# Designs tried in a protein design run: peptides against a protein of PDB entry 5KEZ. Part 49

Target 1, 320 residues: chain A of PDB entry 5KEZ
Amino acid sequence: NVAIYNPFRPWWERYQPVSYKLCTRSGNEDEFRNMVTRCNNVGVRIYVDAVINHMCGNAVSAGTSSTCGSYFNPGSRDFPAVPYSGWDFNDGKCKTGSGDIENYNDATQVRDCRLTGLLDLALEKDYVRSKIAEYMNHLIDIGVAGFRLDASKHMWPGDIKAILDKLHNLNSNWFPAGSKPFIYQEVIDLGGEPIKSSDYFGNGRVTEFKYGAKLGTVIRKWNGEKMSYLKNWGEGWGFVPSDRALVFVDNHDNQRGHGAGGASILTFWDARLYKMAVGFMLAHPYGFTRVMSSYRWPRQFQNGNDVNDWVGPPNNNGVI

## One batch from the design tools (peptide; aimed at target 1 W310)

Design b2_p21_1_s1 (made by RFdiffusion4, then SolubleMPNN; from b2_p21_1, 9 letters changed)
Fold by OpenDDE base, seed 5:
Structure b2_p21_1_s1 (fold): chain B 320 residues (1-320), chain A 21 residues (1-21)
Amino acid sequence: as target 1 above (320 residues)
Amino acid sequence: MLTELEERGEYDTGDAPGDLT
């Protein structure tokens, strides 16, 4: 991914890929392989956050300022380490004046235009699908158990399916022969937009962002809501079917106050209430549960916003 | 200050139905 130095190595640089090389602030490919092996040997499975909707931001300077030193040029859409070129992006399909998503009520913009300047991959092309599948298959062959698909809302479900259909079975050294990777898709569906979580059920599980938002409101006793109202928690609250849901109290985005769910989201900063929410989530049978493991950073609020929301995990001179 | 990636997550909490009884 791109290496950003202003601010100094923010967490979000990881979501701006310039190659599919396993060479990041977390380590190199050998170290990753070693970790996966050690984890698998004791029954701990690894799921990769796969960024496959886009490459880096269009405004990033060309050069070799990346975690593995790979050259890239956003201006010309040149990513030779893949390789991708201008033919592999949706610039010609997006009809907005800015080239970015301007209207989330237009599903074609949401899927064919740039997400906040991030160069949008042409996932309709078999070449692009194959390059992504090769990346994911390499991880499968290393021994990962599955994937979180980042920004799934911004990809056509059929394109995702086409990629998934190219994937290998899981590594038989640790998984039963014929096992398929576990897939869950990040889809932010809080209602009011044309793209629905149900559009993606055919590809795997989906994130249920209503879960953390509503649970936070209840536990905070906002809007007169009470714990007793949780008696029909799950589908009774309009959530997706339990067997399609991945649920969580918070994630890395909404811990920083601007993610889906807004101020209702409970985090470790709200220690007592957060423990209650996590305890409830783990005790209740609805959905597949994910527990957040995060870190403290030096928060500095200005006009209600944390100006240090960019701060990444504890590191040694940028290396985790 | 919003990061580039945080902007895509700025969704209002929808009025999904709940048990208000």
Scores: peptide ipSAE 0.040, ipTM 0.500, DockQ to the pose 0.035
OpenDDE base, seeds 1, 2, 3, 4: peptide ipSAE 0.018, 0.033, 0.018, 0.019; ipTM 0.472, 0.542, 0.493, 0.468; seeds 2, 3 fail the geometry check

Design b2_p21_1_s2 (made by RFdiffusion4, then SolubleMPNN; from b2_p21_1, 10 letters changed)
Fold by OpenDDE base, seed 3:
Structure b2_p21_1_s2 (fold): chain B 320 residues (1-320), chain A 21 residues (1-21)
Amino acid sequence: as target 1 above (320 residues)
Amino acid sequence: MLTELAEIGEFDIGTAPGSLV
């Protein structure tokens, strides 16, 4: 991914890929392979957050400022470490004036235009699908158990399926023969938009962002909500089917006050209420549960926003 | 763009400063 130095090595630089090389602030490929092996040997499975919708931001300067030292040029769409070129992006397909998503009520813009300047990959192309599949298959062969697909809302479900259809079975050293990778897709569907979580059910599970948002409201006792109303929690609250849901109290985005859920989201900053929410989530049978492990940072609110929401994990001069 | 993202609660903070179009 891009190495960002202003602000200094933010958490979100990981979501700006410039290659699919397994060398980041957290370690190199050998260290990753070692970790996966050790985890698998004790029954802990690894799932990778796969950023496959896009490459880095359009306005990032060209050069070798990346975690693996790979050259890239966002301006010319040149990512030779993959390789990608200008033919592998949706620049000509997006019809907005900016080249970015301008209207979330237009499903075509949401999927074919840049998310906040992030260079949008042409996932309709078999070449692009194959490069992504090669990356994911390398991870599968190392021994990962599956993937979170980042920004799935911004990809056509059929393109995702086409990538998934290229994936290997899981590594038989740790998984039953013929096992397929566990897939869950980040789809923010709070209602009101044309893109629905149900569009993605065919590819795997989807994130249910209503879960953390609604649970936060209930536990905070906002709007007269009561714990007794959780008697029909899950589908009875208008959530996706339990067998399609991945549920969580918070994620890295909404923990910082951004993304789906807003101020209702419970986090480790509200330790007591957060423990209650996590405890409830783990006790309730609805959905596949994910627990967040995070860190503290020096929050600084200006005009209601934390200006330090970029702060990454504890590190030594950028290395985690 | 940014206003809409904020309004719908879908702002992706994974964007580098100045990388917004």
Scores: peptide ipSAE 0.024, ipTM 0.634, DockQ to the pose 0.028
OpenDDE base, seeds 1, 2, 4, 5: peptide ipSAE 0.022, 0.022, 0.020, 0.020; ipTM 0.601, 0.626, 0.561, 0.559

Design b2_p21_1_s3 (made by RFdiffusion4, then SolubleMPNN; from b2_p21_1, 10 letters changed)
Fold by OpenDDE base, seed 3:
Structure b2_p21_1_s3 (fold): chain B 320 residues (1-320), chain A 21 residues (1-21)
Amino acid sequence: as target 1 above (320 residues)
Amino acid sequence: MLTEIEEKGIYDTGSLPGSLT
């Protein structure tokens, strides 16, 4: 991914890929392989956060400022480490003036235009699908158990399916023969927009962002909410079917206090309430549960916003 | 300047439903 130095190595640089090489601030490919092997040997499975909707931001300077040292040029859409070129992006499809998503009520914009400047891959192209599949298959062959698909809302479900159809079975050293990768898709669906979580059920599970948002409201006792109202928690609250839901109290995005739940989201900053929420989530049968492991950063609020929400995990001069 | 990736959630709109019961 892009190595960003202003601010200094933010957490979100990881979501701006310039290659599919397995070398990041967290380690190199050999270290990753070693970790996956050791985890699998004791029954701990690894799921990779796969960023496949886009490459890095269009405004990033060309050069070799990346975690693996690979050259890239966002301006010319040149990512030779893949390789991608100008033919592999949706620039010609997006009809907005900015080239970015401008209207989330337009599903075509949401899927064909740039997410906050991130160069949008042309996932309709078999070449692009194949490059992504090769990346994911390499991970599968290493021994990962599945994937979180980042920004799935911004990909056509059919394109996702086409990629998934190219995937290998899981590594038989640790998984039963014929096992398929576990897939869950990040789809932010709080209602009111044309893109629905149900559009993605055919590809795997989806993130249920209503879960953390509503649970936070209840535990915080906002709007007269009571714990007793959780008697029909899950589908009874309008959530997706349990067998399609991946649920969580918070994630790396919404723990920063805005979007997909906003201020209702409980985090480790509210330790007591957070423990209650996580405990409830783990005890309740609804959905496939995910527990967040985060870190403390020096929050500084200015005009209601944390100016340090970019701060990444504890590191040694950028190395985790 | 680069926009933080977490801002993708800021653009999502809609209302959270209450209990269906």
Scores: peptide ipSAE 0.021, ipTM 0.530, DockQ to the pose 0.036
OpenDDE base, seeds 1, 2, 4, 5: peptide ipSAE 0.017, 0.016, 0.017, 0.010; ipTM 0.535, 0.470, 0.567, 0.455; seeds 4, 5 fail the geometry check

Design b2_p21_1_s4 (made by RFdiffusion4, then SolubleMPNN; from b2_p21_1, 9 letters changed)
Fold by OpenDDE base, seed 4:
Structure b2_p21_1_s4 (fold): chain B 320 residues (1-320), chain A 21 residues (1-21)
Amino acid sequence: as target 1 above (320 residues)
Amino acid sequence: MMTELEARGDYDTGSAPGSLV
């Protein structure tokens, strides 16, 4: 991915790929293989956060300022380490003046335009699909158990399916023969937008962002809500089917005091309430549960916003 | 209702090269 130095090595630089090389500030491919092997040997499975919707930001300077030293040029859409070129992006498909998503009520913009300046890959192209599948298959062959698909809302479900159809079975050294990778898709659907979580059910599980938002409201006793109202928790609250849901109390985005779910989201900063919410989530049968392991950072609020929400995990001069 | 843009506030710092244009 891109190495960002202003701010200094933010967490979100990881979501700006310039190659599919397994070479980041967390380690190299050999170290990754070692980790996956050791984890698998004790029954701990690894799921990779796969960033396949886009490459880095369009405004990033060309050069070799990347975690693996690969050259890239966002301006010319040149990512030779893949390789991608200007033919592999949706620049000509996006019809907005900026090239970015301007209207989230336009599903075409959401999927064909840049998410916050991130260069949007032309996933309709078999070449692009194959490069992504090659990357994911490399990980599968190493021994990962599946994937979180980042920014799935911004990809056409059919394009995702086309990629998934190219994937290998899981590594038979650790998984039963014929096992398929576990797939869950990040789709932010709180209602009010044309893209729905249900559009993605055919590809795997979907993140249910209503879960944390609503649970937070209940635990906080906002709007007169009571724990007793959780008697029909899950589908009875308008959530996706349990077998399609991945549920969580918080994630890295909404943990910053903003984002999907808003102020209702409970985090480790609200320790007592958070423990209650996580305890409830783990005890309740609805959905596939995810528990967050996070970190403290030096929050600095200006005008109600944490200006240090970019701060990444504990590191040694940028290296984890 | 929260939009994707609102959910991904960290991508819109204005100061980072990889932020919004």
Scores: peptide ipSAE 0.028, ipTM 0.683, DockQ to the pose 0.029
OpenDDE base, seeds 1, 2, 3, 5: peptide ipSAE 0.021, 0.024, 0.027, 0.025; ipTM 0.638, 0.621, 0.678, 0.648; seed 2 fails the geometry check

Design b2_p21_2 (made by RFdiffusion4)
Pose (drawn by RFdiffusion4):
Structure b2_p21_2 (pose): chain A 320 residues (1-320), chain P 21 residues (1-21)
Amino acid sequence: as target 1 above (320 residues)
Amino acid sequence: YTFYAAFVNKDGSLDGFLVHP
């Protein structure tokens, strides 16, 4: 991923890919393989955060400011370490004047245009689908059990299916024969938009962002909500079917207060209420549960938004 | 190798970790 130095090494630089080499601030390929093997050998699975909708920001300076020193040039669309060229991006397919996503009532541009200027991969091309699949198969054979598909709302459900069609079964040393990767797709669907999370049920589960937003408001006793109202918690509140939901109280994005739910999201900063919300979630049968494990940063709210929400993991001059 | 989330089964057992490669 791009090594971003202003601001200094933000957590979200990891969502701007430069290549598919397994080489990050978290470690190299040997350390990654070692982790996956050791965890599988004690029965704990690894799920990978797959960033496949885009490469890095179109305005990022060319050079080798990358976590493995790989060269890249966003202005010329050259990512030779993969390799990707200008033919591999949606510049000609997007119909907005800016080339970015401008209107979320238009389901097409949400898919074909650049998300906040991030170079949008042409996922309809077999070559691009193959390069992504090669990356995910490398991970599957190492032994990962599934994937979080980042920014799934900005990918066509069919393109996702075409990529998944190319995946190996899970490593037969650890998983039964015919096992398939666990897929959960990150789609923020709070209603009122043309894209529905149900559009993605053919590919795997989806993140249910309504879950934590509603639970936070209820536990905080905001907006007239009471815990007694949780008697019919689940689909009764308009959530996706339980067998398609990945649920959580907060995630790494919206724990910073700017996300789906804003200030209602309970986090470790609100430890007393947070424990209660996690407890309710873990006790209730709805969904497959994911628990957040975080790091502290110097929060600094100005106008209800944290100007330090970009700060990366604890580090000494960028080394985690 | 870093992670930022853990998955938990209905019996309370740990299922796995979410990592960024």

Design b2_p21_2_s1 (made by RFdiffusion4, then SolubleMPNN; from b2_p21_2, 12 letters changed)
Fold by OpenDDE base, seed 5:
Structure b2_p21_2_s1 (fold): chain B 320 residues (1-320), chain A 21 residues (1-21)
Amino acid sequence: as target 1 above (320 residues)
Amino acid sequence: MEYYAKYVGKDGKLVGYFIFP
């Protein structure tokens, strides 16, 4: 991914890829392979956060300022380490003046335009699908168990399906022969927009962002909410079917007040309430549960916003 | 009751707000 220095190595630089090389601030491919092997050998499975909707921002300077030193040129859409060129992006499909998503009530913009300047991959192209599948298959062959698909809301479900259809079975050294990768898709659906979580049920599980948001309001006793109202928690609260739901109290975005949930989201900053919410989530049978492991950072609020919400995991001068 | 949530892109830029019941 790109190396961003202003602000200094933010968490979100990881979501601006310039190659599919397993070479980041977290380590190299050999170290990753070693970790996966050791984890699998003791029954711990690895699921990769796969960024496949886009490459880096269109305004990032060309050069070799990346975690693995690969050259890239966002201006010309040149990513030779893949390789991608201008033919592999949706620039010509997006009809907005800026080239970015401007209206989330337009499903075509949401899927064909750039997410805040991030170069949008043309996932309708078999070439692009194949390059992504090669990346994911390399991980499968290493021994990962599945994937979180980042920014799934911004990809056509059919394009995702086409990529998934190219995937290998899981590595038989650790998984039963014929096993398929576990897929869960990040889709932010709080209602009111044309894109729905149900559009993606055919590809695997989806994130249920209503879960953390609603649980937060209940635990906080906002708007007269009571714990007794949780008696029909799950589908009774309008959530997706349990067998399609990936549930969580918080994630890396909304613990910073970003995206779905706002101030209702419980985090480690609210230690007692957070433990109550996580305890409830783990005790209740609805959905497939995910527990967050995060870190403290020096929060500085200005006009209700944390100006340090960019701060990434603990590091030594950029080295994790 | 409706709630507002800040919508931030993967490059840290504000893109809008979500409204949810």
Scores: peptide ipSAE 0.029, ipTM 0.700, DockQ to the pose 0.026
OpenDDE base, seeds 1, 2, 3, 4: peptide ipSAE 0.025, 0.030, 0.027, 0.056; ipTM 0.685, 0.697, 0.694, 0.721; seeds 2, 4 fail the geometry check

Design b2_p21_2_s2 (made by RFdiffusion4, then SolubleMPNN; from b2_p21_2, 11 letters changed)
Fold by OpenDDE base, seed 2:
Structure b2_p21_2_s2 (fold): chain B 320 residues (1-320), chain A 21 residues (1-21)
Amino acid sequence: as target 1 above (320 residues)
Amino acid sequence: MDYYARYVGPDGSLVGLEVFP
């Protein structure tokens, strides 16, 4: 991914890929392979956060400032380490003036335009699908158990399916023969938008963001909400079917959020309430649960916004 | 109706959830 130094190595640089090389601030491919093997040998499975919707931001300077030293040029859409070129992006398909998503009520924009300037891959192309599949298959062959698909809302479900259809079975050294990778898709669906979580059920599980948002309001006792209302928690609250849901109290994004939805999210900053929420989640049978392991950072609020929301995990001069 | 999307910071970074009218 892009190595960003201003601010200094933010967490979100990981979501700006310039290649599919397994070479990041966390280690190289050999170290990753070693970790996967060691984890699998003791029954701990690895699921990779796969960033396949896009490459890095269109405004990032060209050069070799990347975690594996690969050259890239966002301006010309040149990512030779893959390789991708201008033919592999949706620039010509997006019809907005900026090239970015401007209206989230337009499903076509949401999927064909750039997410916050991130160069949007043309996932309709078999070439692009194959390059992504090769990346994911390499990980599968190493021994990962599955994937979180980042920014799934911004990909056409059919394109995702086409990629998934190219995937290998899991490594038989640790998984039963014929096992398929576990897939869960990040789809932010809190209602009000044309794209629905149900659009993605065919590809695997989906993140249920209503879970953390609603649980937060209840435990915080906002708007007269009561714990007793949780009697029909799950589908009774309008959540996706349990067998399609991946649930969580918070994630790395909304842990830094603000506004009506973001403010409801419980985090370790509110330790007591957070423990209550996590405890409830783990005790309740709805959905596949994910527990967050995060870190503290020096929050500095200016005009209601944390100016240090970019801060990444504890590191030694950028190295994790 | 209000809807939720990824919050975009001034530098274009993804930060969290934001409510849009």
Scores: peptide ipSAE 0.026, ipTM 0.668, DockQ to the pose 0.027
OpenDDE base, seeds 1, 3, 4, 5: peptide ipSAE 0.022, 0.022, 0.025, 0.023; ipTM 0.593, 0.650, 0.683, 0.635; seeds 4, 5 fail the geometry check

Design b2_p21_2_s3 (made by RFdiffusion4, then SolubleMPNN; from b2_p21_2, 12 letters changed)
Fold by OpenDDE base, seed 1:
Structure b2_p21_2_s3 (fold): chain B 320 residues (1-320), chain A 21 residues (1-21)
Amino acid sequence: as target 1 above (320 residues)
Amino acid sequence: MDYYAKLVGPDGSLIGYFIFP
C-alpha cells in the first residue's frame, strides 16, 4: 500500500493498495505464511481483509513511496506491479463532476465513482476480476479460510460473484476437500439508501451494522431502552437473517466516533459497557460473531471530533 | 442486577437468561 507520511503512517493507508504483494507494515509474505501455518495447525483459521474495490487515492504522489517499494502513478492510473492501467478503472463510467461519489442515493454513483478519492476499479472487466481472483487464490493457497470484502457496497454484487466464482477450494492440508472460502461483505446498511444488504446475500454473509448501533443504545439505556427488550434480538429487531449476518460491537471505523452507528457504538474506551456488549454478543446465538482487537491512541477532541483518529497500530519491527 | 435479558433462539425457543450484575 501507499506510505502516507502526513499524518505519519495512519491506519487507513492500509486501505490504499498499489499492488497485491503481501508486503506491508504487518509483515512480508514469508511471515504471513508462517503465521497462517501456525494458526491452522492449532485450529485457528485466518480470514483476510481484502481491499478489491479500489487502489490508492487519486491525489497520492506518484513514485515508490509504498510499503514494498513498488512504483505507482495514480495520475495515470498506472500500477505496474499488478499490472493495472487507465483501462482498468471506472473513470469514464462515473458521471459526477468530481469523479467521487456525491450522492449516496444514487446506486450507480456509489458503485462506479470513487469512494473518497480512491481510484475505483472496473470490476466489470474480466481482466480486473482475474487479477483480484489471482490475489485471493494466492492467499487461499497459503491457507487462509476466507475473506472480508472491504467496501462491498461500492461493488456490484454480480461483479463480486464473478470474482468468487474464480476462487479455488481451500487448501486441503488443513480443510476438507471441496471446502469453499468463508466470505463476508462489508455493507453499511442502516436504512435510507437504495443499496441494501440483501443485494449481497448471494455472495456470502454481510456485516450487520445495526447490531452494534442498537446494542449500544440499549446498554447505554438511551431513549428508555432496556435489556429486556432484547428478548427478540436479531431478526425481531429488523436485522438481516442470522445465517447472513456477521455481527460485531465495533469495528475500526466506528470505533473512532465516525461512520455507521455514531455515538451509540461501544468501544474499549467504555470498558464496562463494552464488556457487557461483547459478553451479550457472544452469548446470543444471532449471527456470526466477530470480536474486535484494537489498540489505544492519544485521543484529542476538538469540536467533538478526535483529531488523532488517524493513528495507526503500534509498530516495533522497523518495517516502514 | 443492572441488566436482565432472555436469550431466545432463532426459532423462538428459550435458551436462557443473560444477567449483568
Scores: peptide ipSAE 0.020, ipTM 0.494, DockQ to the pose 0.034
OpenDDE base, seeds 2, 3, 4, 5: peptide ipSAE 0.016, 0.014, 0.017, 0.020; ipTM 0.468, 0.452, 0.437, 0.515; seeds 3, 5 fail the geometry check

Design b2_p21_2_s4 (made by RFdiffusion4, then SolubleMPNN; from b2_p21_2, 13 letters changed)
Fold by OpenDDE base, seed 4:
Structure b2_p21_2_s4 (fold): chain B 320 residues (1-320), chain A 21 residues (1-21)
Amino acid sequence: as target 1 above (320 residues)
Amino acid sequence: MDYYARLVGPDGKLVGYEIFP
């Protein structure tokens, strides 16, 4: 991915790929293989956060400022390490003046236009699908158990399906023969938009952002909410079917404030309430649970916003 | 409940969330 130095190596640089090489702040491919093997050997499975909707921002300077030193040129849509070219992006398909998503009530824009500057891959193309599948298959062959698909809301479900159909079975060294990768898709659906989580049920599980939002409200006792109201927690609260839900109290985005769920989201900063929420989540059978493991950073609020929300995990000169 | 969409800048940084009625 792009190496950003201003601010210094933010967490979000990881979500700006320039290649599919397994060479990042976390280590190289050999180290990754080693980690996956060691984890699998003790029953810990690895699920990769796969960024396949886009490459890096269109405004990023061309060059070799990347975690693996690969050259890239956002201006010309040139990512030779893949390789991608201008033919592999939705520049011509997006019809907005800016080239970015301008209206989230327009599903076509949401999927065909740039997520504010992030170069949007043409996932309708078999070439692009194949390159992504090759990347994911490489990971599968290494021994990962599945994937979180980043920004799934911005990809057509059918395109995702086409990619998934190209995937190998899981590595039989650790998984039963014929096992398929576990897929969950990041879709922010709190209602009111044309794109629905249900659009993606066919591909795997989806993130249920209503979970953390509503649970936070209840735990905080906002709006007269009571714990007793959780009697029908899950589908009874309008959430997606349990077998399609990946649930969580917070994630890296809304942990930094003003995210999906707003101020209701509980985080480790609210330790007592957070423990209550996480405890409830783990005790309740609804959905597939995800527990957040995060870190503290020097928050600095200006006008209600943390100007240090970019801060990544503890690192050694950028290396995690 | 308000509806939210992720907003990121051209550099990929999360800049906030948009609220929809």
Scores: peptide ipSAE 0.023, ipTM 0.670, DockQ to the pose 0.026
OpenDDE base, seeds 1, 2, 3, 5: peptide ipSAE 0.023, 0.023, 0.021, 0.021; ipTM 0.613, 0.581, 0.631, 0.643; seed 2 fails the geometry check

Design b2_p21_3 (made by RFdiffusion4)
Pose (drawn by RFdiffusion4):
Structure b2_p21_3 (pose): chain A 320 residues (1-320), chain P 21 residues (1-21)
Amino acid sequence: as target 1 above (320 residues)
Amino acid sequence: EAAYYAAMRAAWRARMAELNA
């Protein structure tokens, strides 16, 4: 991923890929393989955050400011370490004047245009789908058990299916024969938009962002909500079917207060209420549960938004 | 480039406000 130095090494630089080499601030390929093997050998699975909708920002300076030293040039669309060229991006397919996503009532541009200027991969091309599949198969054979598909709302459900069609079964040393990767797609669907999370049920589960937003408001006793109203918690509140939901109280994004749910999202900063919300979630049968494990940063709210929400993991001059 | 990233963050916050509304 791009090594971003202003601001200093933000957590979200990891969502701007430069290549598919397994080489990050978290470690190299040897350390990654070692982790996956050790965890599988004690029965704990690894799920990978797959960033496949885009490469890095179109305005990032060319050079080797990358976590493995790989060269890249966003202006010329050259990512030779993969390799990707200008033919591999949606510049000619997007219809907005800016080339970015401008209107979320237009389902097409949400898919074909650049998300906040991030170079949008042409996922309809077999070559691009093959390069992504090669990356995910490398992970599957190492032994990962599934994937979180980042920014799934900005990918066509069919393109996702075409990529998944190319995946190996899970490593037969640890998983039964014919096992398939666990897929959960990050789609923020609070209603009122043309894209529905149900559009993605053919590919795997989806993140249910309504879950934590509603639970936070209820536990905080905001907007007239009471815990007694949780008697019909689940699809009774308009959530996706339980067998398609990945649920959580907060995630790494919206724990910073700017996300789906804003200030209502309970986090470790609100420890007393947060424990209660996590407890309710873990006790209730709805969904497959994910628990957040975080790091502290110097929060500094100005106008209800944290100007330090970009701060990366604890580090000494960028070394985690 | 620093301005570019600041703008990205602002755009994202605006998007989340619209979504929550």

